# Peptides against a protein of PDB entry 3NZW: the designs that were tried, part 80

Target 1, 212 residues: chain A of PDB entry 3NZW
Amino acid sequence: TTTLAFRFQGGIIVAVDSRATAGNWVASQTVKKVIEINPFLLGTMAGGAADCQFWETWLGSQCRLHELREKERISVAAASKILSNLVYQYKGAGLSMGTMICGYTRKEGPTIYYVDSDGTRLKGDIFCVGSGQTFAYGVLDSNYKWDLSVEDALYLGKRSILAAAHRDAYSGGSVNLYHVTEDGWIYHGNHDVGELFWKVKEEEGSFNNVIG
Target 2, 222 residues: chain B of PDB entry 3NZW
Amino acid sequence: QFNPYGDNGGTILGIAGEDFAVLAGDTRNITDYSINSRYEPKVFDCGDNIVMSANGFAADGDALVKRFKNSVKWYHFDHNDKKLSINSAARNIQHLLYGKRFFPYYVHTIIAGLDEDGKGAVYSFDPVGSYEREQCRAGGAAASLIMPFLDNQVNFKNQYEPGTNGKVKKPLKYLSVEEVIKLVRDSFTSATERHIQVGDGLEILIVTKDGVRKEFYELKRD

## One batch from the design tools (peptide; aimed at target 1 T21 K33 G48, target 2 D126)

Design b2_p27_1_s3 (made by RFdiffusion4, then SolubleMPNN; from b2_p27_1, 13 letters changed)
Fold by OpenDDE base, seed 2:
Parts: structure tokens; C-alpha cells; sequence
Structure b2_p27_1_s3 (fold): chain B 212 residues (1-212), chain C 222 residues (1-222), chain A 27 residues (1-27)
């Protein structure tokens, strides 16, 4: 798995692979590792597939309840805190989660929180989460700038996941790409890693470890 | 170390068509190297045009299917006989599975039916309730033998248009019910040849707008 | 039946009936 999110001048980029595994078995190449909680809030998934899917879906319900009760959208801080508090209650029970809660509120602006099953909750500008995270960081950190254009930021997110998919056996399938703005998240498609790899290799002259 | 789980073997397979879905399973039930039964159905009509199989430990599978059937019944009582949609069924099954997160059902669950648009739908579950809608899924003992075949024959993986020098992928298209049944039969026939836990009989449930049809085929009995 | 652990520490059962699906995380 490789998931990433980063803040830049144009909002937030979220990019994830789509591979699920069971040991050495590729269980799926098409899993959605982003939950669309509401039009302004995303959750990413790494760890136990069921743990992430179940509790982030539950989180979505809690966020909706907040909206209904308070007549305003939940803050990214509050949403991430709900999840953090939940997993902390299960500390030691064996939950496995590495998640990013990404969203936009008028009060907070574009915001990213990392939440894991150890009870860690961190606000930050850049996170990569999963077995391929170090590969993604290698590309992302080398090219990241706050002043990236939306186009360049989208490409950087996609390209970082591609690098991880190339080197990490547990990452692959496709790249799901999101841009989060003040107006909400925008889905920027599903990009097959195989097709994307050859395209990028040709256009960049990169991945020279593979003979075409 | 005490293992509370058994393994009854077998294999299941779901394929979604355009306006139909298929869920198939062999009828062999085993423990270790002993055949317990040559005809123990493991694919069930659960009502509301939903078919279900939970393959692995048969006791857990049967328990899960019974619980789901009961959930369907209660859904009708609570919602004025409203038909349970396949997506709602999938969510319900997730909760059934995850409710035992710390003592899981030892099963790979697949359901099949039609979505709200009348399109074929297959959902697969891990033992603790992660689920995904897919065009096809194999589960059970021979899943590792069948799934790559389905990737090639249903999803047209690694197939290219002739004369394009591998530059143009074979376009995705829905398969006919006849084509799907052929693929299912070929899958199970091949699996039976290579896996001792698969064989005896093949039961196929076909879901269409007109209901659930069952087909049965003999498999090798070795 | 062998119980295995993923690199993330998640347990899975090898075979056709009980492997937990994971989005693999670092160990």
C-alpha cells in the first residue's frame, strides 16, 4: 500500500494505490483506499482492510450526525479526533489502521491529519502512509514546493504513487487521484499503473532500470 | 496450539454479467484428506434475488448464511416488505462479519445479484468484513488457480488487439450467460484436476430479473 | 492450518478460506 496527501497553495492532493494483499497473494488490484466522507472530507486507508473500511465508514456516519445536530459540517480536527479516540479505546485489541483525514472547512482551510491505531494523531502538510511510503517520500520530498500549480501537484501525487508501485511489491494496480479545494474534493480519475508507467517512462525518460 | 477452525475445502466463483450474475460452487466437503460429502451445496438463494456462499469452515459458513437469511427476513418486517438491495446486503454482511472481528468466521464470502439498475453485481468479503464489488471473484481452495484465469478471460488482462504490436488492449465487454457458464465449467473442471479439495459436483446459481435459476454439473469424483 | 502475520503484524490464514485482506503498512 501507498497512500499520500500533501497541502500546497492550491489545496490538498490525495493519491493512493489500489492493491490489497493477503500475504503474498494479491487479493485485489482495484480496491478504493479513499472514502468520500462528505463533499469536503476524505479518509485514506492503510492497514487491515476491514478495520479501515468499517471504522472510516462509521466515522462518516458520525460526521453526518454532527452535521445534522450542529447544522454545520464537522471540522477536520474534530473528525480526526473522533477516529483517534475510537482507535485509542481499542488500543491493544489488535486494530491495524494508518489513515489520513483530509478536508476543507471555512474555519480551518485545507487540513490533513494522520491517525493510526496506536493512537497517534498528527496535523501536517505532507504524509505518506503504507509499505511503499518511503518510495513515495523519495519522489515527493524531492519535488515538493508550496507554490506548485494544480497540474504539477496532481502529477507529483500520481508520480509518487507510481514510483512506490514500481518498487514496492505490496503496492500497485492503479492510482486514484483527488484534489481537495474550498469547493470540495474533485476526483481526478483512476490511472492504471501499467499504462501510466510506460507513458511516464517515455515522456520523462525515467525508469531506465526497465528496458522497453 | 488449539485451532478452533476446520477447513472443509471447496471452491466458489462469482461472475457478473450485464443483466445477470452467477455464483457457483463445488459440492465436495472434506476434512483433511477425507471426503465428508460429495454433495453438500454451499451456494444459497437468500431471497430478494440475492445468492450467497461462504466458503472455508462449513460450520462458520452455514452460521453466517443463516444469520444473513434472518437479516433479510427482519428487513422485510421492519421496512414493509421492501426488497433488500445488493449493496445494502453487502453492508449488512460486513456488519455480521465484523461483529466477530476478534473471533472471525473462517470463510471467504461471495454474494451475487442485480444492482438497482438491473446490472449484474458480485461482492466479495474477507473473513472480517472488508468488501468490494467486482466483475468476478474466486474463493476457496482453488481460488489461486482460478482467479488468474478469470483475470484473463473476464477482465481480458494481458490481452491485446491483433496487429497492434501489444499497444491496444482488448476492450472490455460483458460476456453472455452462455460464455460465463462455459468459463465457470472450465474453471471448475481445471481446478478439480489440480486440487484434491475440489470435485464431485458443480452447482451454479444464475440470477436474472426473472429470478434465480440453478444448474448442476458432474465433476470428477477422484 | 498455518497462521501467518503480514509485515504489518496482521494475522492471516493461508489458504482459500480465511486470509485477511490488508493494505500493507510498514513493520
Amino acid sequence: as target 1 above (212 residues)
Amino acid sequence: as target 2 above (222 residues)
Amino acid sequence: MKIYKSTSGEEFLEGGGGSLFTFEIPK
Scores: peptide ipSAE 0.361, ipTM 0.788, DockQ to the pose 0.049
OpenDDE base, seeds 1, 3, 4, 5: peptide ipSAE 0.357, 0.372, 0.364, 0.360; ipTM 0.791, 0.801, 0.792, 0.785; seeds 3, 4, 5 fail the geometry check

Design b2_p27_1_s4 (made by RFdiffusion4, then SolubleMPNN; from b2_p27_1, 14 letters changed)
Fold by OpenDDE base, seed 1:
Structure b2_p27_1_s4 (fold): chain B 212 residues (1-212), chain C 222 residues (1-222), chain A 27 residues (1-27)
Amino acid sequence: as target 1 above (212 residues)
Amino acid sequence: as target 2 above (222 residues)
Amino acid sequence: DKIYKSTEGEEFLEGGGGELYTFEIPK
């Protein structure tokens, strides 16, 4: 798995692969590792598939309840705290979760929180989460600038996941790409890694270790 | 160390068509290398045009299917006999599975039916309730033998248009019910030849707008 | 109550889809 999110002048980019595994078995190449909690809030998934899917869906319900009760959208801080508190209650029970809660509120602006099943909750500008995170960081950190254009930022997110998919056996399938703005998240499609690889190789002259 | 789980082998397979879906399973029930039964159905009509199988430890599978069937009954009771949609069924099954997150059902669950638009739908679940809608899925003992075949024959993976030098993928298209049944039969016949936990009989449940149809085929009994 | 970890489920089902699905994280 490789998931990433980063803040830039144009908002937030979220990019994830789509491979699920069971040991050495590729269980799926088409899993959605982003949950759309609401039009302004995303959650990413790494760790146990069921743990992430179940509890982030639950989180979505809690966020909706908040909106109904408080008549305002939940903050990214509060949403991430709800999840963090939940997983902390299960600490030692064997939950496996590495998640990023990404969203926009008028109060906070574009915001990213990392939350994992160890009870860690971190606010930050850049996170990569999963077995391929180090590969993604290699590309992302090397090219990241706050002043990236939206187009360049989207490409960088996609390109970082591609790099991870290339090197990490547990990452692959496709890249799901999101752009979060003040107006909400925008889905920027599903990009098959196989097709994307060859396209990028041709356009960049990269991946020269692969003889096409 | 005491293992609360058994493994009864078998294999199941779901394929979604355009306006139909199939869920198939062999009828062999085995423990280790001993055949317990040559005809133990493991694919069930659960009502509301939903078919279900939970393959692995048969005791857990049966328990899960029974719970789901009961859930369907309660759904009807609570919602004035409203038909349970397949997507809602999938969510319900997730809750059933995840409710035992810390003592899981040892099963690979597949359901098949029609979505609200009348299109074929297959959902697969891991033992603790992660689920995905897919065009096809194999589960059980011979899943590793069948799934790559389905990737190739249903999803046309690694198939390219002739004359394109591998640059143009074969376009996705829906298969007919006859084509799907043929694929299912070929899959199980092949699996039976190479896996001791698969054989005896093949039961296929076909879901259409007209209801659930069952077909049975003999497999090798060795 | 015996808590079964995701790794325990992986040990029993070789290749048959009965293993817990994971989005692999760094160990």
Scores: peptide ipSAE 0.408, ipTM 0.788, DockQ to the pose 0.047
OpenDDE base, seeds 2, 3, 4, 5: peptide ipSAE 0.019, 0.406, 0.404, 0.401; ipTM 0.716, 0.795, 0.790, 0.784; seeds 2, 3 fail the geometry check

Design b2_p27_2 (made by RFdiffusion4)
Pose (drawn by RFdiffusion4):
Structure b2_p27_2 (pose): chain A 212 residues (1-212), chain B 222 residues (1-222), chain P 27 residues (1-27)
Amino acid sequence: as target 1 above (212 residues)
Amino acid sequence: as target 2 above (222 residues)
Amino acid sequence: SQPATGGFWQPETMVTQTLESYDSKIL
């Protein structure tokens, strides 16, 4: 698994791979590691497939209950805390999740929170989570600028997940892109590494190792 | 010490067609190197046009299928006999499985039917509720032998248009019920050849808008 | 709509060991 989310001039970019594993067995290449909490909230998934899916779906129900009660969209900070506090209650029971809660509110602007099953909760501009996180950091950190165009930022996030899908035996499948503005999240497609790799290699001239 | 889990072997397979779906499984039940039964059904019609199989530790698989069938019964009681759609059944199974997160049903579960648009649907589950909708899925002992074959023959993976210099992928035309039954039978004869826990019989449940039909085929008994 | 899921199958150690056991039974 490789997931990333970063803030920049144009909002937030979120990119994830779609591989699921059972050890060295590729369980699936078509899993959705991003959950749309609501029109302005996204959650990313890494770790235990069932823990992430179950608790992030539950988080969506909790956020919806907040809107009915308070007649207002839940903040990114509060939404990430609900998950952070829930996971903390289970500390020591063996839950396994590396998560990112990304969204936009007029009150907070573009906002990213890293939340994991250790109970760690961190606000930040850039996060890469999962077995492939360091591979994504390598490409993302060396090309990141606050002033990236929406187009360039979307590409960097996509390219970073691609770098991880190539080097990490436990990452791959396809790349799912998202862009977050004050009008909510915009889905930017599912890019199969099976074609995305060769296309990027030709157009970019990178991945110069692998023989084509 | 006491081990609450055992392994009863068996292999299951699910393929979704445009307006149908199938869920197949061998009828052999095993413990270690012995055969408990050559015919012990492992794929069930749970009503509302849903078939399911929970393969792995059979006691757990039975308890789960029994609990789900009772769930459909109560769904009717509590919601004015409304039909349980396959997507709703999948979410329901997720909660049943995740409910035992700390003492799991040790099973790999697959269900099949039609979605609300009448299209074929297959869902497979992790032991603790992780699930996804998919075109096909192999589960159980021979899953590692069969799933690669299905990626090739069902979803045409790694296959290209001849003479296109590997540039044009083989189109994703869709399989008829006849072509699917062939792939299923071939899959199980192959699995019976290479995996010692697969054999004796093959039972397929076909699901259409008209309901659930069953077909049975013998397999090698060795 | 596709359900959101991601990561490894749980329990990871038990599932892995079972898969290795099935592979060992392949002729």

Design b2_p27_2_s1 (made by RFdiffusion4, then SolubleMPNN; from b2_p27_2, 13 letters changed)
Fold by OpenDDE base, seed 3:
Structure b2_p27_2_s1 (fold): chain B 212 residues (1-212), chain C 222 residues (1-222), chain A 27 residues (1-27)
Amino acid sequence: as target 1 above (212 residues)
Amino acid sequence: as target 2 above (222 residues)
Amino acid sequence: MQPATGGAVEPEERVTAELERYASLVK
């Protein structure tokens, strides 16, 4: 798995691969590693598929309950804290989760929290999470600027996942791409890695370790 | 080391069509190298036009299916006989599986039916409840043999239009029920030839708007 | 038999439509 999220002048970019594996077996190439909690809040999934899917869906329910009770959308801080508290209760039980909670509220603006099953909860501007995270960081960190245009930011997110898909055997399938703004998240499509790779290689003149 | 799980072999396969879905399974049940039964059905009509199979350790599979059938029954009681949708069924099964997260059901689960728009739907589950809607999925002993075949024949992976020098992919299209049945039969026939845990009989449940139809075919009894 | 990594969700188009409906109510 490779997931990433970063803040920039235009909001938040979230990009994830879609490969699931069971050992050396490719279980799926079409896994949805972003949960759309509400129109303003996303969760990403890395680690155990069932753990992430189950508890982030549960988180979604908790967020909805908050809205119903408080008549206000839950903050990104509170949503991430709910998940963090939950996984902490299961510390040592063997949960495997690496998640980013990304969203926008009036109070916080665009916000990213990293939460993992070790009990770590971090607020930050840039996170890459998964077995391919270091490959993604290599591309992302080299090209990241706060002042990126939306177009460039979207491309950078997509390109970083592509780099990870190329080098990490446990990442691949497709890139799912999101842009989070004050008006909510916008889905920017599913990009097949095979097609994307050749397109990028041709346009950039990159990936020269592979002969076309 | 104590191993609470057995492996009863077998293989299951789901394929979604445009307005139908199929879930098929062989009828062989084995332990190690011994055939326990040549006809032990593992694909079940669970009501509400939902068919289900949980392949792997048969005791766990049977338990899971029974629990789901009970869930369907209770759903009717609680919701004035409302039909359980296939997506809600999938969510329910996730909870059944994940409820035993730390002592999992040792099964690969597939359900098939129609979604709320009348389109064919197949959902597959890992042992602990992660699930995905897919056009096709193989599970069980010969899944590794069949799944690549389905990728090629259902999803047309690595197929290109003739005369295009590999530049134009074969377009995706829905398969007819006859085409799907043929693919299922070919899949199981081939799997039976190469895997000792697959054989004896093939039972196919076809879900349409008119209900669930069953077909049976003989497989090699080796 | 091993658990899979990753996550699965309903078809994106349907989920998006439901979220759009939701957004129309709460935006």
Scores: peptide ipSAE 0.102, ipTM 0.718, DockQ to the pose 0.083
OpenDDE base, seeds 1, 2, 4, 5: peptide ipSAE 0.064, 0.100, 0.071, 0.091; ipTM 0.601, 0.717, 0.706, 0.696; seeds 2, 4, 5 fail the geometry check

Design b2_p27_2_s2 (made by RFdiffusion4, then SolubleMPNN; from b2_p27_2, 12 letters changed)
Fold by OpenDDE base, seed 3:
Structure b2_p27_2_s2 (fold): chain B 212 residues (1-212), chain C 222 residues (1-222), chain A 27 residues (1-27)
Amino acid sequence: as target 1 above (212 residues)
Amino acid sequence: as target 2 above (222 residues)
Amino acid sequence: SQPATGGAVEPEERVTALLEKYESLVK
């Protein structure tokens, strides 16, 4: 798995691969590793698929309850804290989760929290999470700027996942791409890694380790 | 060492069509190298036009299916006999599986039916409740043999238009029920030849807007 | 949604193997 999220002048980019593996077996190439919690809040999945899917869905329910009770959208901080508190209760039980809670509220603006099953909760501007995270960081960190255009930011997110998919055997399938703004998240499509690879190679003249 | 799980072999296969879905399974039940039964159905009509199979450890599979059937009944009680949608069924099954997260049902679960738009739907589950809607999925002993075949024949992976030198992919299209049944039969026939835990009989449940139809075919009995 | 209701048990060999496969799905 490779997931990433970063803040920039235009909001948040979230990009994830879609490969699921069971050991050396490719179980799926089409896993949805972004959970759309609400129109303004996304969760990403790394680690155990069921753990992430179950608890982030549960988180969605908690967020909705908050909205009903408080008559306002839950903050990204509060949502991430709910999840963090939950996983803390299960500390030592064997949950496997590496998640990013990404969203936009009036109070917070664009916000990213990293939450994992070890109890870590971090606010930050850039996170890559998963077995391919170092490969993604290699591309992302080298090209990241706060002042990226939306177009460039989307491409950078996509390109970073592609790099990870190329080098990490546990990452691949496709890139699911999101842009989070004050108006909510926008899905920017599913990009097959195979097609994307050849396109990028041709356009950039990159990936010269592969003869095409 | 205590092992609470058995492995009863078998294989299951789900394929979604345009306005139908199929869920198929062999009828062999085996422990190690001993055939317990040559006809033990593992694909079930659970009501509300939902068919289900949980393949692996049969005791766990049976328990899970029974729990789901009970869940369907309770859903009707709580919602004035409202039909359970396939997506809601998937969520329910996730809860059943994840409820035993720390002592999982040792099964690969597949359900099939129609979505709210009348389109064929197949959902597959890991043992602890992660699920995905897919066009096709094989589970069980011969899944590793069948799944690549399905990728090729259902999703047309690695198929190209003739004369294009591999540059134009074969376009995706829905398969007819007859084509799907043929694929299922071919898949299980092939699996039976190469895997000892698959054989004896093939039961196919076909879900359409008109309900669930069952078909049975003989497989090799060795 | 509600939390898992299953009791926590030490996984045996097959459970461990299952969990290992499961954990690898989205890593």
Scores: peptide ipSAE 0.023, ipTM 0.758, DockQ to the pose 0.082
OpenDDE base, seeds 1, 2, 4, 5: peptide ipSAE 0.026, 0.016, 0.019, 0.034; ipTM 0.754, 0.748, 0.754, 0.733; seeds 1, 5 fail the geometry check

Design b2_p27_2_s3 (made by RFdiffusion4, then SolubleMPNN; from b2_p27_2, 13 letters changed)
Fold by OpenDDE base, seed 4:
Structure b2_p27_2_s3 (fold): chain B 212 residues (1-212), chain C 222 residues (1-222), chain A 27 residues (1-27)
Amino acid sequence: as target 1 above (212 residues)
Amino acid sequence: as target 2 above (222 residues)
Amino acid sequence: SQPATGGAVEPFERVTAALEKYESLVK
């Protein structure tokens, strides 16, 4: 798995691969590693697919309850804290979760929290999470700046996942791309890694280790 | 060290069509090298036009299917005999599986039916309840043999339009029920030839708007 | 049958270390 999220002047970019594995077996190439909690909040999944899918879906229900009770949208901080508190209760039980909770509220602005099954909860500007995270960071960190255009930011997210998919055997399939704004998240499509690879190679002259 | 799990072999296969879905399974039940039964059905009509199979450890599979069937009954009771949708069924099964997260059902679960738009739907589950809607999925002993074949024949992976030098992929299209049944039969026939845990019989449940139809075919009895 | 995973071998330890380093740099 390779997931990433980063803040920039235009909000948040979230990009993830779609490969699931069971040992050396590719279980799926089409896993949705972004969970749409609500129109304004995204959760990413790394680690155990069931753990992330189950609890982030549960989180969605909790967020809805909050909205009904408080008559306002839940903050990203509060949503991530709910999840963090839950996983902390299971500390040592063997949950495997590396998640990012991403959203944009008027009060907080664009916000990303990392939450993992070890009980860590961190607010930050840039996170790459998964077995391919180091490969993603290699591209992302080298090209990141706050003042990226939305177009450039989307491309950077996509390109970073592609790099990870190329080098990490546990990442691949496709890139699912999201842009999070104050008005909510926008899905920017599913990009097949194979097609994307050749396109990028041709356009950038990159990936010279592969002969077409 | 005590191992609470057995492996009863077998293989299951789900394929979603445009307005139908198919879930198939062989009828061989085996432990190690001993055939326990040559006819033990593992694909079930659970009501509400939902068919289900949980392949792996048969005891766990049977338990899970029974729990789901019971869940369907309770759903009807609580919701004035409202039909359970396939997506709701998937969620329910997730909860059943994840409820045993730390002592999982040792099964690969597949359900098939029609979605709310009348389109074929197949959902696949891991042992602890992660699930995905897919066009096709193989599970069980010969899944590794069948799944690549399905990728090629259902999803047209690695197929290109002639004359395009591999630049244009073959367009996706829905298969007819006859084509799907043929594909299923061919898949299981091939699997039987290469895997000792697959054989004897093939049951295919076909879900359409008119209900569930069952077909049976003989496989090799080696 | 095995549970599906995103293939993360030890993602969390590395992430934690990276984040700790990042927090130290942003301060």
Scores: peptide ipSAE 0.035, ipTM 0.716, DockQ to the pose 0.059
OpenDDE base, seeds 1, 2, 3, 5: peptide ipSAE 0.015, 0.041, 0.036, 0.012; ipTM 0.521, 0.720, 0.728, 0.697; seeds 2, 3, 5 fail the geometry check

Design b2_p27_2_s4 (made by RFdiffusion4, then SolubleMPNN; from b2_p27_2, 16 letters changed)
Fold by OpenDDE base, seed 4:
Structure b2_p27_2_s4 (fold): chain B 212 residues (1-212), chain C 222 residues (1-222), chain A 27 residues (1-27)
Amino acid sequence: as target 1 above (212 residues)
Amino acid sequence: as target 2 above (222 residues)
Amino acid sequence: EQPAVGGAVEPLERVTAEIERYESLVK
């Protein structure tokens, strides 16, 4: 798995691969590793698929309950804290979760929290999570700027996942791409890694370790 | 060392068409190298035009299917006989599976039916309840043999239009029920040749708007 | 069988409908 999220002047970019594995077996190439919690809040998935799906869906219910009770959208901080508190209660039980809670509220602005099953909760501007995270960081860190255009930011997110998919055997399939703004998240499509790879190679003159 | 799990072998396969879906399974039940039964159905009509199979440890599979069937009954009681949608069924099954997260059902679960738009639907589950809607999925002993074949023949993976030098993929299209049944039969006959836990009989449940139809075919009995 | 590492795929059209419904209920 490779997931990433980063803040920039235009909001948040979220990009994830879609490969699921069971040992050396590729279980799926089409897994949705982003859970749309609500129109303004995304959760990413790394680690155990069931753990992430179950509890992030549960989180969605908790967020909705908050909105019903408080008559306002839940903050990213509060949503991530709910999840963090939940996984902490299961600490040592064997949950496997590496998740990012991404959203944009008026009071917080664009916000990313990293939450994992070890009990860690971190607020930050850039996170890559999964077995391919170091490959993604290599590309992302090298090209990241706060002042990226939306177009360039989307490309950078996509390109970083592509790099990870190329080098990490546990990442691949496709890139699912999101842009989070004050008005909510926008889905920017599913990009098959195979097609994307050759396109990028041709356009950039990159990936020269592969004979075209 | 006590092992609460067994492995009863077998293989299951789901394929979604445009306005139908199929879920197929062999009828062999085995423990180690001993055939327990040559005809033990593992694909079930659960009502509301939903068919289900949970393949792996048969005791766990049977328990899960029974629980789901019970869930369907309760859903009807609580919601004035409202039909359970396939997506709601999938969510329910997730909760059934994840409810035993720390002592999982040792099964690969597949359900098939029609979505609310009348389109064929196949959902696949891991042992602890992660699930995905797919066009096709193989599960069980010979899944590793069949799934690549399905990738090629259902999803047309690695197929390109002639004369395009591999630059244009073969376009995706829905398969007819006859084509799907042929693929299922070819899959199981091939799997039977290479895997000892697959064989004896093939039962195919076909879900359409008119209901569930069953077909049976003989497989190799070695 | 082994647990998978990944996520679930829900039909996008359903998710979109839910989003629209949500937006109608929450400012």
Scores: peptide ipSAE 0.098, ipTM 0.730, DockQ to the pose 0.088
OpenDDE base, seeds 1, 2, 3, 5: peptide ipSAE 0.056, 0.065, 0.050, 0.058; ipTM 0.566, 0.708, 0.726, 0.697; seed 2 fails the geometry check

Design b2_p27_3 (made by RFdiffusion4)
Pose (drawn by RFdiffusion4):
Formats: C-alpha cells, structure tokens, sequence
Structure b2_p27_3 (pose): chain A 212 residues (1-212), chain B 222 residues (1-222), chain P 27 residues (1-27)
C-alpha cells in the first residue's frame, strides 16, 4: 500500500495505489483505498483492509450524523478526531490502520490529518502512508513546491504513487487520483500501472534502469 | 492446548456474466490427510437470488451462512418483504464478519447474484469483512492455482491483439453462460490434478433473472 | 506435516485497505 496527500497553492492532491495482499499473495489489484466521506471529505486507507474499510465507512456515518444534528458540515479536525478517538479506545487490541483525513471547509481551508491505530493524530501539509511510503516520499519531496499548478501537482502525486508501485513489492495495481478545492473533491481517474509505467517511461525518459 | 480452528479444504469459484453469475465449489471435505465426505455441499442458495459459500474452517462457514440466511429472513420481516439486493447483502456480510473481529470466522466467503440492473455480480470477502465487487474470484485451497488462470481467461490479462506489437490489448468481450461453465470445469479438473484437497465432485449454482439452477460434475476421487 | 496448520493464503487477513463501492449504503 502507498497513499499520499499534500497541500499546495491549488488545494490538496490525494493519490493511492490499489493493491491488496495476504502476505506475498496478491489478493487484488482493484481495491479502493480512498473513501468519499462527503462532497468535501476524503479518507485514505492503509493497513488492515477490513479495519480501514469498516471504521472509515463508520466514520462516514458519524460525520453524517453530525450534519443532521448541527445543521452544518463537520470540520476536518473534528472528523479526524472522531476516528482518532475511536481507534484510541481500541489501543492494544490489534487494530491496524494508517489513515489520512483530507478535506476543505471555509473555516479551515485545505486541511490534512494523519491518523493511525497507535492513536497518533497529526495535522500537516504532506503525508505518505503505507509500506511504500518512503518510495513516494523520495519522488514527492524532491519535486514539491507550494506553487505547483493543479496540473503539475496532480502529476507529481500520480508519479509518486507510480514510483512506489514500482519499488514496493506490496504496492501496485492502479493509481486513483483526487483533487480537493473549496468546491469539494474531484476524481481524476484510475490509472493502471500496467500502462501508466510504460507511458511515463517513454514520455519522461525516467525509470532508466528497466529495459524496454 | 485447544485450537478453535481447523481446515476442511475445498475450493470455490465465482464468475459473473452480463446477466448471470455462477458460484462453484468442489464437494470434498477433508481433515489433514483424510476425506470426511466426498459430497458435502458448500455453496448455498440463500434466497432473494443470492448464492454464497464461506470456505475454510467449515464450522465457521456453516455458522456464517446460517446466520446470513436468517438475516435475509428477518430483512423481509422488518422491511415489508423487500428483496435484499446483492450489494446490501454484501454490506450485511461485512458486519457479520467484522462482528467477530477478535475471534474471526476463519473463512473466505464469496456471494453471487445480479445487481439491481440485472447484471451479474460477484462479491468476495476477507475473514473479517473486507470486501469488493469483482468479475471473478477463486477461493479456498486451490485459489492460488486458479486465480491466475481466471485473470487470464476471464479478464484477458497479459493478452494482446496479435500483430499490434503488444500495443492493443485484447478487448474485454464478455463470456456466455456456456463459456463460463467451461472455464469453471477446466479450473476444477486442473485444481483436482495439482491440489490434494480438491476432488470428488463439482457443484455449480447458476443465477439468472429466473432464479437459481444447479449442475453437478464428477471429479477424480484420488 | 500437518495440513490443518497450512491453510491457503486466500483464507488469511488481507492488507492494504479497501473502501466500499457505496460508503453511504446502510443495512
């Protein structure tokens, strides 16, 4: 698994791979590691497939309950805390999740929270989570500027997940892109590494190791 | 010490067609190197045009299928006999499985039917509720032998248009019920050849808008 | 060699994360 989300001039970019594993067994190449909490809230998934899916789906129901009660969209900070506090209640029970809650609210602007099953909760501009996180950091950190165009930022996030899908035996499948503005999230497609790799290699001249 | 889990072998397979779906499983039940039964059904019609199989530790698989069938019964009681759509059944199974997160049903579960548009549908589950909708899925002992074959023959993976210099992928035309039954039977004869826990019989449940049909085929008994 | 202790990987926990097709669906 490799997931990343970063803030920049144009909002937030979220990118994830789609590989699921059972050890060295590739369980699936077509899993959705991003959950659309609501039109302005996204959650990313890494770790235990069932823990992430179950608790992030539950988080969505908790956020919706807040909107009915308060007649107002839930903040990114509060939404990430609901998950952070829930996971904390289970500390020591073996839950396994590295998560990112990304969204936009007039009150907070573009906002990213890293939340994991250890109970750690961190606000930040850049996060890479999962077994492939360091591979994504390597590409993302060395090309990141606050002033990236929406187009360049979307590409960097995509390229970073691609770097991780190449080097991390436990990451791969396809790349799912998202862009977050004050008008909500915009889905930017599912890019199969099976074609994305060769296309990026030719057009970019990178991945100069692998023989084509 | 006491081990609450055992392994009863068996292999299951699910393929979704345009307007049908199939869920197949061998009828052999095993413990270690012995055969408990050469015919012990493992794929079930749960009503509302849903078939399911929970493969792994059979006691857990039976408890789960029994609990789900009772769930469909109560769904009708509580919602004015509304039909439980396959997507709703999948979410329901997720909660049933995750409900035992800390003492799991040790099963790999697959269900099949039609979605609300009448299209074929297959869902497969992790032991603790992780699930995804798919075109096909192999589960159980021979899953590692069969799933690669299905990626090739069902989803045409690694296959290209001849003479296109590997540039044009083989189109994803869709399989008929006849072509699917062939892939299923071949899959199980192959699995019976290479995996000692697979054999004796093959039972397929076909699901269409007209309901659930069953077909049975012998397999090598060795 | 006891086969009861060697289950197929397909029956084991999956890792990576998965989201449902419809997160708003409730039962």
Amino acid sequence: as target 1 above (212 residues)
Amino acid sequence: as target 2 above (222 residues)
Amino acid sequence: FNLNNHPAPSVQFWWGGNAPDDPDLEV

